Peptides against a protein of PDB entry 3C66. Designs and how they scored, part 36

Target 1, 189 residues: chain A of PDB entry 3C66
Amino acid sequence: KSWANLFEKNDFFFRYKFYLEITAYTRGSDEQHLKWSGLVESKVRLLVMKLEVLAGIKIAHPFTKPFESSYCCPTEDDYEMIQDKYGSHKTETALNALKLVTDENKEEESIKDAPKAYLSTMYIGLDFNIENKKEKVDIHIPCTEFVNLCRSFNEDYGDHKVFNLALRFVKGYDLPDEVFDENEKRPSK

## One batch from the design tools (peptide; aimed at target 1 D138)

Design b2_p22_1 (made by RFdiffusion4)
Pose (drawn by RFdiffusion4):
Structure b2_p22_1 (pose): chain A 189 residues (1-189), chain P 22 residues (1-22)
Amino acid sequence: as target 1 above (189 residues)
Amino acid sequence: EIETFESLFVRNGEIETEWKTF
């Protein structure tokens, strides 16, 4: 074999059938999003701990990098549809109605200056100890406990016309395009 | 099949949870 093989990219977004995504949103400034997403990101490891001790959770595997994007966001209505539509491949297409900030256009006049909404998503891949028969598995408490941990007493993130946090349980075939690079086909049926 | 929550949003200081079967 060769050195090139050792350094082959991981296949995180193909190896699990289930993912928990944690999303920080900011309809505000760049630094507002830096602090906000920075706080949320700092708590994600705690969710891994809270989840992984559970009977039923075989593994809660965090990916090493947040997924970031921003859109030009004129209206409150837009910010809301971003939260609604972002996160699932079934729905993320609706985001094409808004201008996405890219490598090419980040420097353009009508984009550099436009008000933006910012996204920062982390993925925890899940695998399960499948109990007895096909049963419901409830991981709601550790999710809400994680939410309650996303706070600061010296910084108010209470204005939800600005700051928002969301979590999604998304099956592998339904992961957002952003997680698969130019090479990779996405998982199927 | 597996049943669990589909999405969890914190909106206006309230937690909104949606449930689904996969």

Design b2_p22_1_s1 (made by RFdiffusion4, then SolubleMPNN; from b2_p22_1, 11 letters changed)
Fold by OpenDDE base, seed 5:
Structure b2_p22_1_s1 (fold): chain B 189 residues (1-189), chain A 22 residues (1-22)
Amino acid sequence: as target 1 above (189 residues)
Amino acid sequence: EIETFSRIRLRNGKLEVEYATY
């Protein structure tokens, strides 16, 4: 199969056993989020390059497009909940307690003027070179460096009440529902 | 099995790293 197929949504989220999720969070304006998310997204390729040179990593393949979502987020506790629960199928149902902003409802007065949390998520498919039955893969180092790189780029991005960044390591069967179409079946365990 | 981090995130301005086995 050509590598070109791995850039298509349908094949990408079924191709790998493991995925790295990179989510940029913004509790503020759409403009603030656009700048923050754009910065994070622009640096993902640097992270991929750092992952590819690790002996335990066979493949690190980025998905080319971010996934975008936003929620009404009236409190700091809501913002923490979003960051705690987002990014795993096991926990994402907790987000049903919040109002998801959609193209259909975004113009409603109660939603339009409400405080919002914006999310942009990039995905990297991972294949490991496992030699033993139990392997320790220390990919946390380049991931931590990535977080520090993004946060230190601008002084404003140090304000954790507004701008946050998280990375999750997940199995394909635990990917968020957002990556699958309605007609697609989630990968089995 | 693979042992690695499960999540890296900023909480209260501090970097938190959680680990899991897969």
Scores: peptide ipSAE 0.575, ipTM 0.923, DockQ to the pose 0.801
OpenDDE base, seeds 1, 2, 3, 4: peptide ipSAE 0.558, 0.557, 0.572, 0.566; ipTM 0.917, 0.914, 0.921, 0.920

Design b2_p22_1_s2 (made by RFdiffusion4, then SolubleMPNN; from b2_p22_1, 12 letters changed)
Fold by OpenDDE base, seed 5:
Structure b2_p22_1_s2 (fold): chain B 189 residues (1-189), chain A 22 residues (1-22)
Amino acid sequence: as target 1 above (189 residues)
Amino acid sequence: EIETFESIKLRDGKLIVSYGTY
C-alpha cells in the first residue's frame, strides 16, 4: 500500500504498535483555541521530519486530521485532570466526571456559557528499527524542541492557565476510544 | 505478570509515565 493509503482512518490506528499523540489544550474561548491549535497543527510536519531522521525510527507517519473535543471545565483542577487523564484508554474514564460538549448539547443554557477546555489532538504512527537494539531512540529531544517552538511563537502562549501542550507516547492498544469507530475493536496486547 | 510502561506523556518538560501489567 502506498503512503497515501495510510492517511485513511480505516487502518491507521491498527497499523503501528506505537503512536505519538500531540494535544493542544485551551481553557478559554474557541477563538483562542483555534489560534493555538492551528499553530500546533502547522508545526507537526517539522516534528515528523525530526523524528524521521532518527536512526532508530523507521517510520513517522502523521494522521492528517485532528481529533477535536471539549469539556465543561469550571475549575483549574478540572483542567489539570483533563491534561493528566486524556490520551490513554487506561485513564480516560476519569474524564466521565466532566461534561463532554457535543453538537447535541452545546446549545443548552448550562453548557453554552460555561467555562470550557478545548482539545485538539494529532497522531503520529511510529515504526522502530528493531535490529539496532544497541541504539537508544530518544524522542524526548525532538518533542521538547517542538513544545518550545510552539510556546515561543507568541508571548500569550506562555500563560499555562489557558494554553497547554502535551505529547504522549502510547501503545496501540492504549489509544483513546475516540480514534476507533463504534464497530471497531481496539488492538489487543 | 510483568510490569511495563503503557504510556509516556511529556507536559512542558515533565515526563509522566503510566505503568501496566502484562
Scores: peptide ipSAE 0.357, ipTM 0.815, DockQ to the pose 0.259
OpenDDE base, seeds 1, 2, 3, 4: peptide ipSAE 0.204, 0.360, 0.235, 0.348; ipTM 0.753, 0.815, 0.771, 0.869; seed 2 fails the geometry check

Design b2_p22_1_s3 (made by RFdiffusion4, then SolubleMPNN; from b2_p22_1, 15 letters changed)
Fold by OpenDDE base, seed 3:
Structure b2_p22_1_s3 (fold): chain B 189 residues (1-189), chain A 22 residues (1-22)
Amino acid sequence: as target 1 above (189 residues)
Amino acid sequence: EIETFEKIVLKDGKLIISYAKY
């Protein structure tokens, strides 16, 4: 497959058994989120480079387009819930308790001026060099370094009540519904 | 089976790392 085809949605979310999800969270303005998520996205290439050199990782391929969503987020507890539940098919149904902002509802009076949490999620497909039945990979090291890199870029990004960053390791069958088209069936176990 | 982290996230200003087996 050509380089261009690799970075199209195509079969990216069916190609790998494992994915790394990188989500930038902002509870604030759209402008704040654009700056924060843009920074995080700009650093993903550095993370990929660090992942590729790990002995246990055979492939680390980024999906180039972010997934964007936003929720009405009236409380800090709601913001914590979003960060806890988002990114896994097993837990994402809990987000149904919150109002998802859509193009259809964004101008409604109850939504337009409401506090919001913004989410931008990048995905990296992973393939491992598994020699034995059990493989231990210290993937947390480059991931932790990545978080620290992003947060240290600006003092404002240290305020976790406004800006947060999560990395989640997920199996393909547990990817959130947002990555699949309506007519696509999620991967089986 | 792969032993790695499950999630890295900031809570209360601290970096929290959870682990799982896949």
Scores: peptide ipSAE 0.445, ipTM 0.882, DockQ to the pose 0.798
OpenDDE base, seeds 1, 2, 4, 5: peptide ipSAE 0.422, 0.431, 0.402, 0.427; ipTM 0.878, 0.878, 0.870, 0.876

Design b2_p22_1_s4 (made by RFdiffusion4, then SolubleMPNN; from b2_p22_1, 13 letters changed)
Fold by OpenDDE base, seed 4:
Structure b2_p22_1_s4 (fold): chain B 189 residues (1-189), chain A 22 residues (1-22)
Amino acid sequence: as target 1 above (189 residues)
Amino acid sequence: EIETFSSIRLKDGKIIVDYATY
């Protein structure tokens, strides 16, 4: 596989059976999110490096482009719901209860000044060295270290009510709709 | 079959790890 293909969408979201989603959440200003997500994104390569050296990991390939979304988020419960439901196709429909901010509606009076949750999501395609019928792969260790690294970078990023970070392990068929173009069909189970 | 975490996230300021089998 060519490294050049890692910088383009191409067939990235069809190439792997498993994906690691890294989502930076911010309930605050767009400026706050830009700084937070930028930091997280800057550290993803370190996570990839840690994943690559694990015996159970054959390949860890990052998709370089983040996916951006934002929701009107009036309450902390809404923020929790976003974090709970985002990142999988099977659960993302629950987010329809919230107002998605779009280019078409962002200037509406009820939206422009509303509290918002911002999301930036990075993806890593994973291929595993499966030698046994059932194999436990403890990739949570480097992932936890990654979370701690990001949160400890600045004291402000320790405020989980504003800044959050989640990693989700998903199969290709359960990727969020955002990663596919309108003319693309999601992978089958 | 792979057994690994399904999600890692912060809840109430603590890292919560959920596991699943794939």
Scores: peptide ipSAE 0.390, ipTM 0.883, DockQ to the pose 0.810
OpenDDE base, seeds 1, 2, 3, 5: peptide ipSAE 0.378, 0.380, 0.380, 0.368; ipTM 0.877, 0.877, 0.881, 0.877

Design b2_p22_2 (made by RFdiffusion4)
Pose (drawn by RFdiffusion4):
Parts: C-alpha cells; structure tokens; sequence
Structure b2_p22_2 (pose): chain A 189 residues (1-189), chain P 22 residues (1-22)
C-alpha cells in the first residue's frame, strides 16, 4: 500500500445511519454568533457523555468540525424559515430563496454589507443497542439537559429574535448536502 | 420517508426525541 492511503479522508457521514445535529443560530452580528455558537459548541461534549452512558446508546460519535454558513436575512420571517427548513435534505432546498454567503461573494458590496443570519451545526453520529423487538428509544432528557447547559449568567442569549438553538435527529440519507464534498455521492434508499 | 425529529429552544417545534431505530 502507500502513504496516500493512510491519510485518506474519513467517511463519518456514511458510516452511521443516524445523526444528531445541534444548531446554533444568530440573526445578528459576526461576534454575537462567535460567542453564541462558541458557547453551544463548548457544551456538545457533555451531550456525548450524557448520551453514551445510556442503555440503548452503543456510541455517540462527535464529528470534529462544525458546519458553518450564513444567509442574507432581511426579515424575521426569513430567519424563521431558515430555522424551519435548515437541517434536512428534504427541506434545505427552500434555503435557495435566500442569498448564501460563499467563497466567491463574501466580498461583494450588496453582500458584505447585508444583515446576515449565521448557522453553526455539530453532528453526533448515533448507533444503537437494539433492545428486544422494534421499540421506541427515548433520548429526550439528555437533549433538554444539554439545552439548559447552553447558558451564560454574564451574557444574555434570551432575545430569540437574535439567538436560537435547535437539535435534529436525521437519518443518514437525509443529511444536509453540506456534509458531503464534491467527490462523494450521498447515501440512498 | 419519515420526517426528522426537531426540537427548538425558542421555536415552535418541541418534538420529543423518541424514535424507532432501523
């Protein structure tokens, strides 16, 4: 074999059928999002611990990098549709109605200056100890406990017209395009 | 296909993280 093989990119977004995504939103400034997403990101490892001790959870595997994007966001209505539509491949297409900030256009006049909404998403891939028969598995408490941990006593993130946090349980075939690079086809049926 | 489970802190979506693994 060769050295090139050892350094082959991992296949995180193909190896699990289930993913928990944690999303921090900011309809505000760049530094408002830096602090906000920074706080949320700092708590994600705790969710891994809370989840992984559970009977039923075989593994809660965090990916090493947040997925970041921002859109020009004129109206409150837009910020809301972003939260509603972002996260699933079935629905993320609606985001095309808004201008996405890219490598090419981040420097343009009507974009550099426009108010923006910012997203930061982390992925925890899940695998399960399948109990007995096909049964429901409830991981709600550790999810809400994680949410309650996303707080600061010296910084108010209470204005939801600005700051928001969301979690999604998303099957592998339904992951957002952003997680697969130019090479990779996405998982199927 | 099933819809994803969504929970939002300040949003209207308050879904329980309850599901059946494949």
Amino acid sequence: as target 1 above (189 residues)
Amino acid sequence: DDDPILYSKYGDKKDLFVFVPE

Design b2_p22_2_s1 (made by RFdiffusion4, then SolubleMPNN; from b2_p22_2, 11 letters changed)
Fold by OpenDDE base, seed 5:
Structure b2_p22_2_s1 (fold): chain B 189 residues (1-189), chain A 22 residues (1-22)
Amino acid sequence: as target 1 above (189 residues)
Amino acid sequence: DKDAIVFSKYGKHKEKFEFIPD
């Protein structure tokens, strides 16, 4: 089976038991988000390279397309909530308390000028080579290095009131709904 | 299975990482 097929959505989110989610958050303008998320996306391949050389990782395969979403985010508490709840099927229902910005509603007066949080999420499928159940793979170092690389690129990205970055390890059955089509069934445990 | 959450510092701020559960 050609690796080329994994660059399309196809069965990417069904192929692996584990995924690493990389989410760039911006509470500000769409222009700010475009720059921030673009930077993060440009560095994902470096993270993949660092993950692939770890002895416990058999495969680290990036999904090439980012997932984009935005919410009306009137308060800093809302922004913290988004960062806490996003990226897991178990917790994402909490986001229903916020107004999702869509192509259909983005021109509404109440939404157009409202403060927004923008999200761009990249996914890496992971296959582990763990012979012993007691063996753990430490991905903290490469992930921390990645975050530092992104944050240090420009001094403006040090402002956590505006720019944030999160990496989340998630099981396939706990992926956010956004990665599946309406006709697709979520993977079972 | 409890997810392991690790925080990394950048300046005075913290980055959030959730890693492979124990």
Scores: peptide ipSAE 0.044, ipTM 0.657, DockQ to the pose 0.248
OpenDDE base, seeds 1, 2, 3, 4: peptide ipSAE 0.030, 0.026, 0.034, 0.031; ipTM 0.625, 0.635, 0.643, 0.613; seed 4 fails the geometry check

Design b2_p22_2_s2 (made by RFdiffusion4, then SolubleMPNN; from b2_p22_2, 11 letters changed)
Fold by OpenDDE base, seed 5:
Order: C-alpha cells, then structure tokens, then sequence
Structure b2_p22_2_s2 (fold): chain B 189 residues (1-189), chain A 22 residues (1-22)
C-alpha cells in the first residue's frame, strides 16, 4: 500500500472512518493568526506520536497541509458560533450567515478592514484496534497535553477572546465540505 | 464494528472538545 499517497489529499478523507480535527482560531490580525496557527501546526506531530502509542489506536496518520478559511466576524457571539458550528457537515451550514473572505472579495472596503476570524485546521486519520470491542479508547489525555503545550508557549495565547483551539472527533461521512473536491462524493454512513 | 471513544474537556485552559455523533 502506497503510504505516500496519504500525505497528499488523494484518498486521505476516504481512507479512515474517524478523524481528529485540530482547529486554531484567531479573532484578530492575520499576523497573529500566522504565529498561532504555525505554533499549533508545529506541535501536531507530537500529538500523533502520543496517539499512536495508545493501545486502542492502530493508526494515527496526519494530513500534512492545513485547511485555511476566514470570516468577517463583527461580534464575539459570531466568533463563538464559528467555533461551535465549524468542523461538521451537519452544522457547517450555519456559517453561511457570515461573510466568507475569499481571494475575490478580500480587497472590498467592507471586508478589508472588518474584524475577522481566521481558521487553520489539521486532520488526523484514525484507525482503531477492533479486537476488543468492549474497551473504550480515551484520547483526552494526549489531547489535553497538546492544548496545554500550545497555550503555554506564550502568555498572549491565554486570551480566549483572540486565540482559541478546538479538537473535534468526526466520522468520515460528517467531514466538512472543504475537504472534498467538487467531483468527489461524500463518504456514506 | 465501531470502537467507542471518550473525549471530554479537561485541563487548565478553556478549550473545545467535540464528539460528532451519528
């Protein structure tokens, strides 16, 4: 099996039943987001290593590239809504209430100087050991350690009004639309 | 065929931990 193909988009989002989404959020400047998301992304490999050694996890495979998006985010309530709704196909339609920033519209006067929320999302494909169906896999420890590592790196990252970090466990059929090409069919339940 | 996973909020920071149900 060509493992090399998993580090390219290719069939990565069809290969696993389960995914861990790691999203860095920034309500502030692009520069702030670049620093925050860059830090988070740099630590993902450490999380993968900790997940791989868990008895219940057979494979933890990172997708190598982040998914980037940004929205006009005029209020704190909008920022909370983004953090609540993003990362699931079931809930992502709520984001349509916000203005998505695109390469086509980013220079518009109403968008250029507007408050923005920036999102960078990393994905880890997960395969579990089925041999003992009765055993629960608890990933909260490695995930919490990861979050603490990122948040403690700089005191500024303790400001939840600006910087946030979310980890979401998602099934393949409920992945956000952004991970699929226009010609790709979403995985079935 | 699905192995149950537990993912709860824990730690010194306010973070979001989300499990997507069926």
Amino acid sequence: as target 1 above (189 residues)
Amino acid sequence: DEKPIVFEKYGKHKEKFVFIPD
Scores: peptide ipSAE 0.077, ipTM 0.702, DockQ to the pose 0.151
OpenDDE base, seeds 1, 2, 3, 4: peptide ipSAE 0.033, 0.033, 0.040, 0.049; ipTM 0.639, 0.656, 0.619, 0.664; seeds 1, 2, 3, 4 fail the geometry check

Design b2_p22_2_s3 (made by RFdiffusion4, then SolubleMPNN; from b2_p22_2, 12 letters changed)
Fold by OpenDDE base, seed 1:
Structure b2_p22_2_s3 (fold): chain B 189 residues (1-189), chain A 22 residues (1-22)
Amino acid sequence: as target 1 above (189 residues)
Amino acid sequence: DEEAIVFSRYGKHKEKFVFIPD
């Protein structure tokens, strides 16, 4: 099935048992985030190509649109919390303790000038070969290469206080709520 | 449930990676 067909059916987040989440984090300006996330997003295709050639992976399909969110992030601890809790349905409720920035509230005085954490997340659906299910598929090498590629692009991206990149392996039933429409039911185990 | 996030052993930077559990 062509990647194009995946977008037409809007079933991408129901099609696979496993997903790889790639999240670019920025605690800084919107401009900083746009550059960082844009870079990460531009390299996702290279990661997909490297994943597809692994013997244990039958298919690696990227979802083409990033998911965007931002939170008021007054402390470094809050930033670490976001990175730890985001990307899993089991843990994402912890983010409710933070103020989500929306178009409706972004001009409020308490939000407008507040430090913010920006998030951009790309998803890759994964299908594994049945014959290789008994074998551990190690994706660390391609993932590490991807991270190194992104981080090495600009010296500024070495500052983990501002820029972060996380790859999370997630089962379909544990995907964040953001990937589902209001009328869609979360996949069951 | 095995820890879903593992730090890269091979990266230049300390990055969070997810391990595919056995």
Scores: peptide ipSAE 0.032, ipTM 0.656, DockQ to the pose 0.238
OpenDDE base, seeds 2, 3, 4, 5: peptide ipSAE 0.032, 0.031, 0.029, 0.028; ipTM 0.644, 0.659, 0.630, 0.635

Design b2_p22_2_s4 (made by RFdiffusion4, then SolubleMPNN; from b2_p22_2, 11 letters changed)
Fold by OpenDDE base, seed 3:
Structure b2_p22_2_s4 (fold): chain B 189 residues (1-189), chain A 22 residues (1-22)
Amino acid sequence: as target 1 above (189 residues)
Amino acid sequence: DEEAIVYSLYGKHKEKFVFIPD
């Protein structure tokens, strides 16, 4: 398969047992989010490179297309809740308490001018080179470097009330529903 | 503060890395 085909959805979310989710959050304008998420996305390849050189990681394969979503987010507590609950099938149902913004409802009076939280999520499939179940892999350094690289680009990105960045480790069976088509069944344990 | 992601693939590990600037 050509390298170009490696980044198509196809069976990407069935191929790995483990995934790293990189989510850029913005509680502000669409324009702010576009700049922030674009920056984060542009740096993902650098994170992949740093992960690949770790002895415990066999493969770090990025899915290059981001997943986009936005919610009506009237309070800071709602914003914290989104960041806590998003990215896992186990917890994502909590997001149902918030209004998901869609193309169908975005022009409604109650939604159009409401405060919003924007989310852009990139995925990295992971395969570990660990045979001993007790062995550990520490990805703190590459993750810290990645976050620092993104946050240091502009002083505005230091405002965690507006801009946030999270990396979540997720097993394949616990991936969010968003990564699967309606006709696809999520992986089993 | 930064939360480290340290994995024991078949044991307890932190699942989320979160950056909260000072």
Scores: peptide ipSAE 0.038, ipTM 0.614, DockQ to the pose 0.061
OpenDDE base, seeds 1, 2, 4, 5: peptide ipSAE 0.038, 0.032, 0.036, 0.033; ipTM 0.690, 0.680, 0.693, 0.685; seed 1 fails the geometry check

Design b2_p22_3 (made by RFdiffusion4)
Pose (drawn by RFdiffusion4):
Structure b2_p22_3 (pose): chain A 189 residues (1-189), chain P 22 residues (1-22)
Amino acid sequence: as target 1 above (189 residues)
Amino acid sequence: LKSVKYGTLDRNGNIIYKEVEI
């Protein structure tokens, strides 16, 4: 074989059938999002610990990089549809109604100056100890405990017209396009 | 698996519980 093989990109978004995504939103400024998403990102490892000790959870595997994007966001209505529609491949298409900030347009006049909404998403891939028969698995408490940990006593993130946090359980075929690069086809049926 | 239940927040910061069938 060759050195090029050792350095082949990992296949994180193909190896699991289930993913838990944690999303920090900011309809505000760049530094408001830096602090906010920075806080949330700092707690994600704790969710891994809380999840992984559970009977039923075989592994909770965090990816190493947050997925980041921002949209021009004039109205409260837009910020809300972003939260609603972002996260699933079935629904992320509705985000095309808003202007996405890219490598090419981040420098443009009507974009550099426009109010923006910011997203930062982390992925925890899940695998399961499948109990007995097809049964429901409840991981709600560790999720809410994680949410309660996303706080600061010296910084108010209480204005939800600005700051938001969301979690989604998303099957592999339904992951957002952003996680697959230009090469990769997405998982199927 | 039949389904997975988890906790999350709505747009107003309220704790809600969602379930996804497999």

Design b2_p22_3_s1 (made by RFdiffusion4, then SolubleMPNN; from b2_p22_3, 9 letters changed)
Fold by OpenDDE base, seed 3:
Structure b2_p22_3_s1 (fold): chain B 189 residues (1-189), chain A 22 residues (1-22)
Amino acid sequence: as target 1 above (189 residues)
Amino acid sequence: LESITFGTLDINGNIIKETVEV
């Protein structure tokens, strides 16, 4: 009974103080991105299972839908910038220097034929077990295993010029604007 | 007020450490 009410999109990004963002990046074709992001998405459940067994983690709850975005990405430097700046409200404004691909502009000749970076982002809400007075919870092991699992699936995914994967720890008040509706107020610090 | 530090990974496999006050 309790899980059914969690599917209402409305409170997920307000429910937790902490989130793990999993972003699959592709600088290439839409087809390449669909394969890469689909693979990453398919493995998120395995990561959740590995997180849940950590003594410092009480709950790891995945959001069910990915967030999709794409940018015109003419250079490798632009691709590095996207990977550096995306996923935090503090830094995401730097992405305004790039052309966001939208349904309204995707058919423009300058955008249609431009090199693109595709992004698919999954979110995991985290609740920590503070009772154990563990000053540090290190999630690098399950995260590393997850990255290695995704990268090892196909030799092509070893090309960091095309395929990238980031796992970012983010506070609720620093979530990207994309997770909130226009009428929703960002959580306060 | 207890502080907990979490380690995550960037795209290059570097460990990012975040400290959270609870």
Scores: peptide ipSAE 0.041, ipTM 0.626, DockQ to the pose 0.387
OpenDDE base, seeds 1, 2, 4, 5: peptide ipSAE 0.041, 0.031, 0.040, 0.036; ipTM 0.615, 0.614, 0.670, 0.609; seed 4 fails the geometry check

Design b2_p22_3_s2 (made by RFdiffusion4, then SolubleMPNN; from b2_p22_3, 9 letters changed)
Fold by OpenDDE base, seed 4:
Structure b2_p22_3_s2 (fold): chain B 189 residues (1-189), chain A 22 residues (1-22)
Amino acid sequence: as target 1 above (189 residues)
Amino acid sequence: LESITFGTLDINGNIIKKTVKV
């Protein structure tokens, strides 16, 4: 199948057993998030290139579009909770304790003026060169280099209270609900 | 695949090495 067919949303989140999620977090303004997430997104291709050359990685394919979400985030604890719980179907239900900002509610006074956490999430589909189920893969070096590259771009991005960046390894059946359309069924285990 | 090890930031902005069992 051509590379073009790999980027159709409907197939992408069903194609791989494993995904690497890259989430840029911002607790601040929309403008701050736009700059931060845009930077992170611009560097994902470099991470992919570094992953592709690892012997344990057979395929590393980025999904081309970020997933955007935002929450009312009145406290630092809420921001920590978002970072802990986001990115897995198993844990994302904990985020229901927070107010998700939507196009429908964003103009409500209680939401409009509330502190917000913004999230932009990029996905990389992974396939591994494994001969057996007991093999271990280590990709921490490219991941660390990527994180350092993003965070070192601007001094402001060193403030973890405002800007953060997380990588998460997720199984296809444990992908967040956001990646599936209403009519799509989550992959089975 | 038994496990994958990757790098990330923790909530404090520290680089950590995380291992996830598959």
Scores: peptide ipSAE 0.694, ipTM 0.963, DockQ to the pose 0.812
OpenDDE base, seeds 1, 2, 3, 5: peptide ipSAE 0.688, 0.691, 0.688, 0.685; ipTM 0.962, 0.962, 0.962, 0.961

Design b2_p22_3_s3 (made by RFdiffusion4, then SolubleMPNN; from b2_p22_3, 10 letters changed)
Fold by OpenDDE base, seed 2:
Structure b2_p22_3_s3 (fold): chain B 189 residues (1-189), chain A 22 residues (1-22)
Amino acid sequence: as target 1 above (189 residues)
Amino acid sequence: IESIVFGTLDINGNLIEKEVKV
């Protein structure tokens, strides 16, 4: 398969057993989120490069399209809940307690001026070198460096009440529903 | 590979080391 085929949605989320999810969260304005998520997205390629050179990682392939969502987020507790529950099929149903902002409802008076949490998620498909059964792959370092790189770019990004960044290691069967089309069957364990 | 050490962030933005068996 051509390298281009790795970036087709339908094949990408079935190709790997493991994924790294990188989610930029913003509880603030859309402008704040655009700046924050844009920065995070711009640094993902650097993370990929750092992952690819690890001996235990055979492949680190980014899906180039971010997944974007926003929720009415009236409280800090709601924002914490979003960060805890998002990014896993096991827990994402908890987000149903929040109002998802859509193109259809964004102009509703109750939604338009409501506090919002914005989410942008990037995915990296991971394949590991299994040959050395005793190899421990430590992705802590590149992940930490990535977080520090993003957070240090602007002092404002140190405000965890507004800006958050999460990295989640997820199995293919536990990917959020957003990565699959309505007609696609989730990968089996 | 027996395990992957992964840095996850908690809700406070603190890095938590998590070992995932592969």
Scores: peptide ipSAE 0.042, ipTM 0.670, DockQ to the pose 0.685
OpenDDE base, seeds 1, 3, 4, 5: peptide ipSAE 0.042, 0.039, 0.040, 0.038; ipTM 0.685, 0.649, 0.642, 0.648; seed 5 fails the geometry check

Design b2_p22_3_s4 (made by RFdiffusion4, then SolubleMPNN; from b2_p22_3, 11 letters changed)
Fold by OpenDDE base, seed 1:
Structure b2_p22_3_s4 (fold): chain B 189 residues (1-189), chain A 22 residues (1-22)
Amino acid sequence: as target 1 above (189 residues)
Amino acid sequence: LESITFGTTDINGNLIKKTVKV
């Protein structure tokens, strides 16, 4: 059965206690981001396959659709701030200092020709084979292999001033607001 | 789960390990 048939959006972000976020960042053109994010998204299934075979991982389930956002990003410091603050409910409020690009404002003269940072985020729900609360899990090898696989595809993806790829481990109660509908209550701690 | 260690990048694109306590 296809993964797509098992998860409505609403159940996915409540089903797991833990998530791995994969964010492709681009400070450049929409065309550059489309190529970069499309590549990253095409490789997520390989990361999932590598996670599923680890003894500490019971389930690694990808959400099939990316979350897209973009910000006016006039400086390198703004781009660094986006990468530091994005992907956690605790920190995402810092992004309110930047202009979010929306369908309503994208044609405004101050936004249309402004430098932009584009974000595409994929989510993997995680369940662990842990009998003891003191057990530690290490997934850094498949994560590192995944980043190297994506960045090795084109030499341009080595320019960290334009392209970046980050992973973040997040608890369900600390997921970004973007994953919930307005009427959905965030998971409790 | 006490902690998870995962691989990611820093702002300079360097590969790093992060450990998160649960």
Scores: peptide ipSAE 0.735, ipTM 0.968, DockQ to the pose 0.840
OpenDDE base, seeds 2, 3, 4, 5: peptide ipSAE 0.733, 0.727, 0.733, 0.731; ipTM 0.967, 0.967, 0.967, 0.967

